# Designs tried in a protein design run: peptides against a protein of PDB entry 9GMZ. Part 302

Target 1, 343 residues: chain A of PDB entry 9GMZ
Amino acid sequence: TGFPLELLTRPATERLAYFENYTVAHPRLKEVYEILMRTIAEPAGASFIFVYGASGVGKTTLRLRVEQKLTELALPKLESDRARVPVVGIEAIAPESRYFNWKEYYTRALITLEEPLIDHKFDYGVRGISRDNFGKINVESKVVAPALRRALENALIHRHPDVFFVDEAQHFGKVASGYKLQDQLDCLKSLANMTGILHCLLGTYELLTFRNLSGQLSRRSVDIHFRRYCADSPEDVQAFKSVLLTFQQHLPLAETPNLVDHWEYFYERTLGCIGTLKDWLKRVLSDALDREATTITLKDLQKRALSVAQCQKMFKEIQEGERQLSETEADVQNLRSALGLGA

## One batch from the design tools (peptide; made by RFdiffusion4, then SolubleMPNN)

Design b2_p28_6_s4
Fold by OpenDDE base, seed 1:
Structure b2_p28_6_s4 (fold): chain B 343 residues (1-343), chain A 28 residues (1-28)
Amino acid sequence: as target 1 above (343 residues)
Amino acid sequence: MEELRRKLKELEEQWEQSEKEMQEALAQ
């Protein structure tokens, strides 16, 4: 029915934290969540899952929800098997150079695998990997990438997560040469094959470049498209308005702002991406709390909106991604027709 | 483990409540 009214007497930091931690279980998020959970449970010989969608569609929210659910489902087994980790999730870092930093990737993955729920000491078989007094992994600067890879392979085999998540996975593709991109994909394939761990790559439509570069990945991958809400669909417009209504009820302000009446303006500046909408509302809420305001006005919204130029750029990137997916579907139909297989 | 169970339960209750609120909003 809305936010706890007791929050109105709480500090601005607690009110903002409530909204930051609040998740709207909107129809498209629920659909993709159910598909992803089924695919993780029954990968049917797949080694990779690709989840692609617009920037700000909510891929990180999807990952966190799946990580939560996989952890919950694993709890009964974790009581008996203290070595097991249910899920591993990392964010790929944008390369500072034309080269992807594999050393940093392996280090971050190892650190994430040794989260504090695991009392069991694991020997990585690599000198220069230690635990601090708090049980956190420390990797010495002298440890080379091939040694970190072997440590990660051994850790993944021993911990046996149900899935390995890589968020912002388009950052693997930001390497200047197609050959280096193929080598990176072959490295990821080798890691998945040697460990037997299912990998899920979440990213923007730039992740489609990975699918096109490897005909062998296509045979061992499942594709999931996390679509935005489209203004040309009455059902999508109704879902988007329902998201606005739900956020309106969960803004911890003395007076409930009317967001739904401005739905076209919200759509114009988010392109139907719920993550972009939440980030916008978070910025506006922070400003309102700093001013001790009772509500949010249209002027407050306008002050923190993305510019028209930013929205136009994002929309072009979305249209190109949606076009590439549509062409792939048409190419499959054309291939079937050319093979004499009925449509 | 007990703290993790509590946190996971709170997150699940929040998700279920959000699903219900979205269904109610979609019906309006």
Scores: peptide ipSAE 0.559, ipTM 0.937, DockQ to the pose 0.849; fails the geometry check
Fold by OpenDDE base, seed 5:
Structure b2_p28_6_s4 (fold): chain B 343 residues (1-343), chain A 28 residues (1-28)
Amino acid sequence: as target 1 above (343 residues)
Amino acid sequence: MEELRRKLKELEEQWEQSEKEMQEALAQ
């Protein structure tokens, strides 16, 4: 089974959109999805979930899948409770300035909470926040960050999402010289405590610095490691090849390209990150569709591959993150042993 | 609401199909 053959007669834009929307339910994605769904259902007094993984591992795909499933599960209740939002997901933006822009963060969160699907008029209790005739939130420039925070707290309490997602959450750590990373964490912790809403922070291994700095967060957080596929694991290599086979079948081209035969080259240029793989294949597919090509060649792949220098940089960042996680696990075991708690 | 339900059902079916295809691919 592969892509619908009728796509071959469709415009290039529709063929590209099909592949962009196609998700491979690969083993690591499924595993992390199941862990995350169980943790959201039974947080056991946790206020935070941290999802760590390499850039391009598929954290955004994970988030979108969980958002979909939580929305599906909430549908019967949403019909009766028009105020409820099942899930909220935002992406943290890297600040242009040296300071994390909390005003922008709160504004984006409010806008996302108040999508047009919600007929229920909510008064934010803050002057300068209004809804237009289309249900979109307008925030006046005069509204200050503390007022936007209160508006968001009230909105989160009223909408009562099962989880609040923050993607690219490592951007909270990009604070100006003189701001403590701790102050950002305390702000997030306060928001979670004031609203009673579970927060899930997805990000790179840079998020580990947040976890390690706050011994108080460790007591109220669940950690999920979204691992890449490793070439030293036969099982991971087989899974990676199976992902290539599945993508190969879902490229809407007249002739199915043989991606699996080039698995080592794909691994070299993706480091076992499926998001990076998908984005590479999207670029190559777009080029192939633009020239009305019947298939994709190795030469086409090479034109859109990440450079060796980019891969080497990404690999160093991954190795440092994986090392830090391994050290943390060893430290926990050493602590247990030192306490006379068996390994 | 009906359109949302339809879209979510389509996405679930796509996920289940992808999961099946991935299992078939892992068995090869």
Scores: peptide ipSAE 0.559, ipTM 0.937, DockQ to the pose 0.873
Fold by OpenDDE base, seed 2:
Structure b2_p28_6_s4 (fold): chain B 343 residues (1-343), chain A 28 residues (1-28)
Amino acid sequence: as target 1 above (343 residues)
Amino acid sequence: MEELRRKLKELEEQWEQSEKEMQEALAQ
């Protein structure tokens, strides 16, 4: 079943919002979702989960789906334990300087822990942290990063989320030196250890730098690769075409556009990344709705496509990440072979 | 809580429907 046909009589804003809120449960998303949910349920002593993949592969969609499911599963307990938060999700901000802003990170994490549904007042034990009448946390400028860290540790212990998500976690790596990166990883490790809360870092292949720098984190981490669809795999091509077919059916237009016939062009300009595809289709849909168009044409797609230069840059970053992973897999195979374990 | 429960149920139904549609699309 496609989009609700009643949307064709609704305002352009509502039609666009429908498509923005629509999620394609594509095979790779489902696979990574199932792995991540199992890992959260049974971390086996892991303190970290690393989810890495191309920009625009759909990591934010994955996070939101897991947050939804963890919240759903927690609902019966949340009715009895109003102090509990099932999941915490924040986005890491790119540093403006050579140093990561931990004060901002802790503040954002504290704010995210204060969901409006939490009626239970928690005293953070830190002067200059207050709640307004709406339950929103206010942090005074005088509050220092170590005090905010203690407040966050106490909040995480008290709220006891099943997982702490950090999206765009590659921004931890955008520091002036590898030593500072190690200090940041040690800081995160300490936070996870002090709270007993599982941390999930989602990001680009730049997260592999964290894997390579900390042999200690590697021993207490689970790695999840969120792969793009590859054009050299017939199964991946079929999945990508199926995603196009599904999006085609959920574009709230009077005439269903034929996206599948242009699958190679969609692949060329998305590199098999479904998030990139969805964002492209959103832009094109918005333009079509503004023109009161009945359908989307190839010319409409071309106007909002990423440039070849942008795609080439993104592809180089993907190839480097995939290469690093392939080398790691080869190293594991070589190690297994050297240990007398079959491949 | 009831509003949250409703919203989560709607999102789950949308996910399940999307999974079904993708399975149907993959079979074509």
Scores: peptide ipSAE 0.555, ipTM 0.935, DockQ to the pose 0.868; fails the geometry check
Fold by OpenDDE base, seed 3:
Structure b2_p28_6_s4 (fold): chain B 343 residues (1-343), chain A 28 residues (1-28)
Amino acid sequence: as target 1 above (343 residues)
Amino acid sequence: MEELRRKLKELEEQWEQSEKEMQEALAQ
């Protein structure tokens, strides 16, 4: 079990593309995937799903897997209903100022809803939004944010996705004041309520600050913690080593590199985040292919590793997020105890 | 539609194979 051996005779671009498209179905990814799929199928009156975890834990890989599965499940209906989109995904953009750009958000969401599979012309009911001859959405600069919101509401209702994904959703929290943050929460809540579309916000632990500011969102949200692998857990260490073993078998090189023997170094420079690991291996593979190397060495790994200073910064951010979650769990237990409910 | 079905099937087969490989690796 490994990469197709025919890749060894193929161009470097094809070998790299193979590894880029390869997904390790590691235990934590599978667990979070199953929870997310069940929650999307049976939201139980929730309007929001929050998926939070470390940067580079694999949230994008999770999203892509869920998008794939939702599209597969929708295929029989997509043949009859050419207006339906099974899933919509957008990445939230970091504001250039201390203010979130809602106009840009709505524009990007509208563009994403116009997948090439949809031959059906949709009238957005808003002047200055048109489809070009190539089926692309054109939004005139004069169109204001409230009009774009109405267009998005109409589009979401008409296309009826099973879920609306917002990646890098911590960027909603990057505002100048707490008052504006509450307005943003109310805006998202209103969009979900008006459309009846379930929203899934994926982000870093900074998303917790955003989630905790609205007691109303908390009552209508499901939380999913995408944890990293922890070196203090023997089970997590075994899972991390198993991921390294799987990746080494899927590097399209003439000689299989021994990644597992260097597991501590990989852990030190990834903090147990599989996305960070994959990105690192991708960079190293690219360098090896450019040199027509037969394998990857420790020196090749060291050249493309994150610096110790970068890892220390990332680790502090992770520890703060994990601490905040642990405190929240303790607060729930304390509340239950104070109410006379068992722990 | 047929091309999309083919691509989705290939992705599902890759996922199932990766799950199997991970279970085999975890058992070592």
Scores: peptide ipSAE 0.569, ipTM 0.940, DockQ to the pose 0.867; fails the geometry check

Design b2_p28_7_s1 (from b2_p28_7, 15 letters changed)
Fold by OpenDDE base, seed 2:
Structure b2_p28_7_s1 (fold): chain B 343 residues (1-343), chain A 28 residues (1-28)
Amino acid sequence: as target 1 above (343 residues)
Amino acid sequence: SALLEARRAAEAARAERIKAFVAEVLAS
């Protein structure tokens, strides 16, 4: 099934919006989605889920799909429990200073928990947190981080989400010292423990450095590696080609472009990252629609491709992350061998 | 793979339907 043919008669904005909202269900996304959904349903005493993978692999898409599904599953219960928020998702901001801005983090989390549609006014028990006439939270500048933390703890307990998502969680690790990084992990761990809310941290491979600093978190965390497609795997190449074919079918153009025959070029400029691929195709589609073009050409693709230098930089970051994971696997094998367990 | 070939064939058939639809819309 491709795009609805009626879209060809619709404005360019609607055609673009269709493609933007379209999600390709690809094997790695499906696998990670199933693991994540299962882990959220049955955390088995885990307080954290770490989802790590390359930039542009599709972590945001994964989060969005899980949020949608959790909301859908919660709808019958939300009718009876109007205080419940099924899922909370925030993005961790890169610190402007050597210190992570916890005040901003807590404020954003509180704002996200206060959907305007929640009829029940929650008293945060903190002076300087108010709702405006539109139900939006206003946090006065005088409110300190410890007070905001208490407000967030109370809000999370009251709203009892199935999971708290933190996207771009590698930004917690961008602190100048390892000790401060541990303190931040301990802060998050304390928040998860005090609220009983499962936290899911999504990020790049830089998140591994953050994870490895807390040997205690390893016992209470589930790790999910969102892998890119690798060109050295025939199965991964086939999956990548299948994704190209699906995107090809869902580009709302009068003539279907042949993306699959250019799969190597698409792979070269995306490194097997489907998010990167989708973003590239969005840009190219936008250009094509602006020109009222009937199809996308190789020249159109080349115009919006990432540069070789950008791809090389991204690839180095991926290789370093994959190497770190491979070393961890080797350490497990070494441990097994040392224990007299066969490799 | 046979699956990819089948999908390519289905896509080609869809492309022809798209062309036909566009032609109909332009003729109306």
Scores: peptide ipSAE 0.059, ipTM 0.641, DockQ to the pose 0.027; fails the geometry check
Fold by OpenDDE base, seed 4:
Structure b2_p28_7_s1 (fold): chain B 343 residues (1-343), chain A 28 residues (1-28)
Amino acid sequence: as target 1 above (343 residues)
Amino acid sequence: SALLEARRAAEAARAERIKAFVAEVLAS
């Protein structure tokens, strides 16, 4: 199956939008999706889900697909409960300062909870939070972080989402001391506990530091590792090639480009991360459409590829994260051996 | 340990799922 051939007669904007909206259901995405959906449906007393993996592995795509599915599943209930929001998803912002901006976080969360389709006026119980005539939340500059937190707690309780997603959640951890990281986790834990809302933090391997710092969070968290494809695994290589084949078929170009034959180059410049691959192909497709090209060439790919230096940096970050996971597994074995439970 | 065996079994099952998916995608 390929793109609808009718797209070849459509404007470049529609052709690009098709590819942007297209998602390859690759094996690792499917597996993580199934685990995540199951965990959201049956959290078994968990307050947190941690989804960690390399930058560009596809965590945002995972989030968006889960959000879509949860919304779809909630539609019958939303007809009767107009106050309910089935899912909330935000992206954590890198702090401009050494401190995480909680005011900005709470404000963004509140804005996201106010879907335009929710006609149900909710009083947040906080002065300086209002809805405009278009239903958009306005937060006055005078509103302080503790007040915004209370507003968010009330909104989450009232809207009762099945899960609260925080993408790029490693940004909570950019606080210089381990103590500050714990404080951030305690704030999130408190929010989850007070609202009864399951939180899902998606991020890089830096999220593993969160897991290691709080034995209490570990007891109330489910961990999901979103792995990249590894070139040392024949199965992973085949899966990566299959993703290339699928993208090749879904690029709305007159002549199907041969991506699969260049799989090693694609792997070299994406490190087996499908999100990185998609973003690369999107840039290249945009350039090709701007030139009214019939296909994508190797030269077009090279023009938009990440540099070797960028790839080396990203690879070092991935290796460090994968190493930490391996050490955690070894630590579990060592602990079991020390307890006399056997390895 | 039973856990190591369970992990190996889970990894093997994952590898088989990946192979099956790849075969399906290549056949489509």
Scores: peptide ipSAE 0.007, ipTM 0.275, DockQ to the pose 0.623; fails the geometry check
Fold by OpenDDE base, seed 5:
Structure b2_p28_7_s1 (fold): chain B 343 residues (1-343), chain A 28 residues (1-28)
Amino acid sequence: as target 1 above (343 residues)
Amino acid sequence: SALLEARRAAEAARAERIKAFVAEVLAS
C-alpha cells in the first residue's frame, strides 16, 4: 500500500496535494483521537477540553480529522436539521499587536460557523453584520466586540455544534501588560456557559498555564496530552521508524527514498514530532517536484531541515512542558499516598 | 523488528513496481 502510481503521470500540484492531504495514523494520534472523540460524545459535565503538546506534534491534523469525522457522523441528521452545524473549528491568530484581538476572533468564528452553503440563514440581530449575494458574512468595521460576541453566542445556540475547536489557543495567553490571563479565561468560560457548547482548546504547553490558573476550570475541563515520540523508549523509536516507512511509501516519486535508514537524523531535526516531520517532507517533496527529480537525497533533506539552533530552542520548550506535567503526576502520586490510597 | 522487516520488504517490492511502471510510461 502506498500512493497511487498514476500520480507519477499527474502534474506536480496534484502530486504535492496528495501528500499534503495524506495522514499517517500513528499510535499517539490514534490514542488522542479516540480520547477526544469519546470526550466529545460524553463530556460528563465538562465545558472545556485542553489538548496540549509540542509545536508540530500534529494537533491541527488531529482537529481536522475529528472535524471530518463529526461531520460524517452528522450527515444523516443534517438532512432533517438544516440549521445544525456539527462542528466548528478556528485557528487563533497570533495578533500583529502584542495582544489578542477578540473582535477578530469573534468575526472569524462567525464566518466559520455561518458557511455560505448553509440553507437555513440566521439573523444575528446586529446592525453591521450582513450576508452578501453569495451568503458570505460581512462584518462592518463599526461593529464592536461585545456585539460580535452576542452574535456568536446566538449563532452557537442556534447551530448547536457538538464542539467548538480553537487551534493555536496559546495565543489567548498573549495579554497586554496589566491585563490578566484570567480575564481571557473568564471570557471563554462565559462563552461556553452561555451557549452550552463544549470548547476544545488545542495548543502548545503554554496551555498548561491556563489549566493551572483556574481551579474552577479544572473541575470542568478534560486534559489530553499529545505526546511526542521519545528516543529513550524503544517502542517510541519503533513507532517513529514506522511513520518514516509509511511516509516514504506515500511520497509520489519515481524512486522510493530510503527515509528509515536516516531515522536518527529525522529524529534529531523533528524531536519526535510527526507534524514537523510531515512539514519537512512536504518542503523537500515540493523542491523535488520543481526539479522533476526521481527521488529525494540526503542533500535535499539537509537543505530544508530545521537548523540545530531551532531544534535546540524547540527542545527546551518541550522539556519545560514535559517537566511541568511530570511534576503534576508526582503531585498526584503524593496526594494519593497522603490519602492512604497507595501510589 | 519482524514487523518492520516485513514492511521494509513490502516497500522494496513496491519500489520495484514503481520503477517498472515508470519505465513503461517512459517507453510509451
Scores: peptide ipSAE 0.025, ipTM 0.492, DockQ to the pose 0.027
Fold by OpenDDE base, seed 1:
Structure b2_p28_7_s1 (fold): chain B 343 residues (1-343), chain A 28 residues (1-28)
Amino acid sequence: as target 1 above (343 residues)
Amino acid sequence: SALLEARRAAEAARAERIKAFVAEVLAS
């Protein structure tokens, strides 16, 4: 099924919004979604879930779909437990300084926990935290990070989310190396342990550095690898072509563009990352709508494509991440062989 | 061997899921 044909009579803004809100349920997304939902339902004593994969693979889309589903599943119970928030999701900000801003992190988490739609007011027990007339949390500048942490711990305990999502979690690692990075992880571990709330960190392959730093976190964490589509796999190529077919059917243009015939060019400039593909098509669609074009052309695609140099850089980062994972798997096999357990 | 077999089985199951999805999308 394609886009609703009625969209062709609608303003460019509505046509673009339709495509922006459209999500292709591609096989990798479905697989990771199922694993993540199951792990949230049955964490088996885990305190952390790590979801890692290439930039633009679709991790944010995964998070949003899980948040939506957890909210939907909780709705019948929320009538009886009005204090409960089913899920909390934040995006980690790249720090401007060499130090992670925990005050900002706790503030953003508190703001996200206390959506204006939550009727049940919670007293944080911390002076300088208030709600404005719109129900938005205001944190006074004088409130220190330890006080905000206590407020967040109390809020998480009171609201009982099934999971706490942190998107772009690799930003925790950019600020500090070695011991300081361990301190940040220990801080997150302590928060998860004190609240009993499962934390899910989504990010790039830079999250693998967190696995190497804490053997204790490794015992209480589940790993989920969100893989890109690989051109060396015939099945992955077919899945990628199918995604292109779906996108071409859902571009709200008068003439359906033939994206599938250009699949190699799309693969070259997205590296098999569906998020990168969608973002590219959004830019091209926006340009086409601005020109009142009936379709998109190869020239339109080329104008908004990532450069070869950008793709080469991104590909090197992907290869390094995939290599590290492959080596870890080989190391496990070597360890098992050395222990006499067989490969 | 058991991890390799589990990996191969997971990859095979993934390939079948991909194939099924592609078939569904191409039929839509």
Scores: peptide ipSAE 0.000, ipTM 0.228, DockQ to the pose 0.698; fails the geometry check

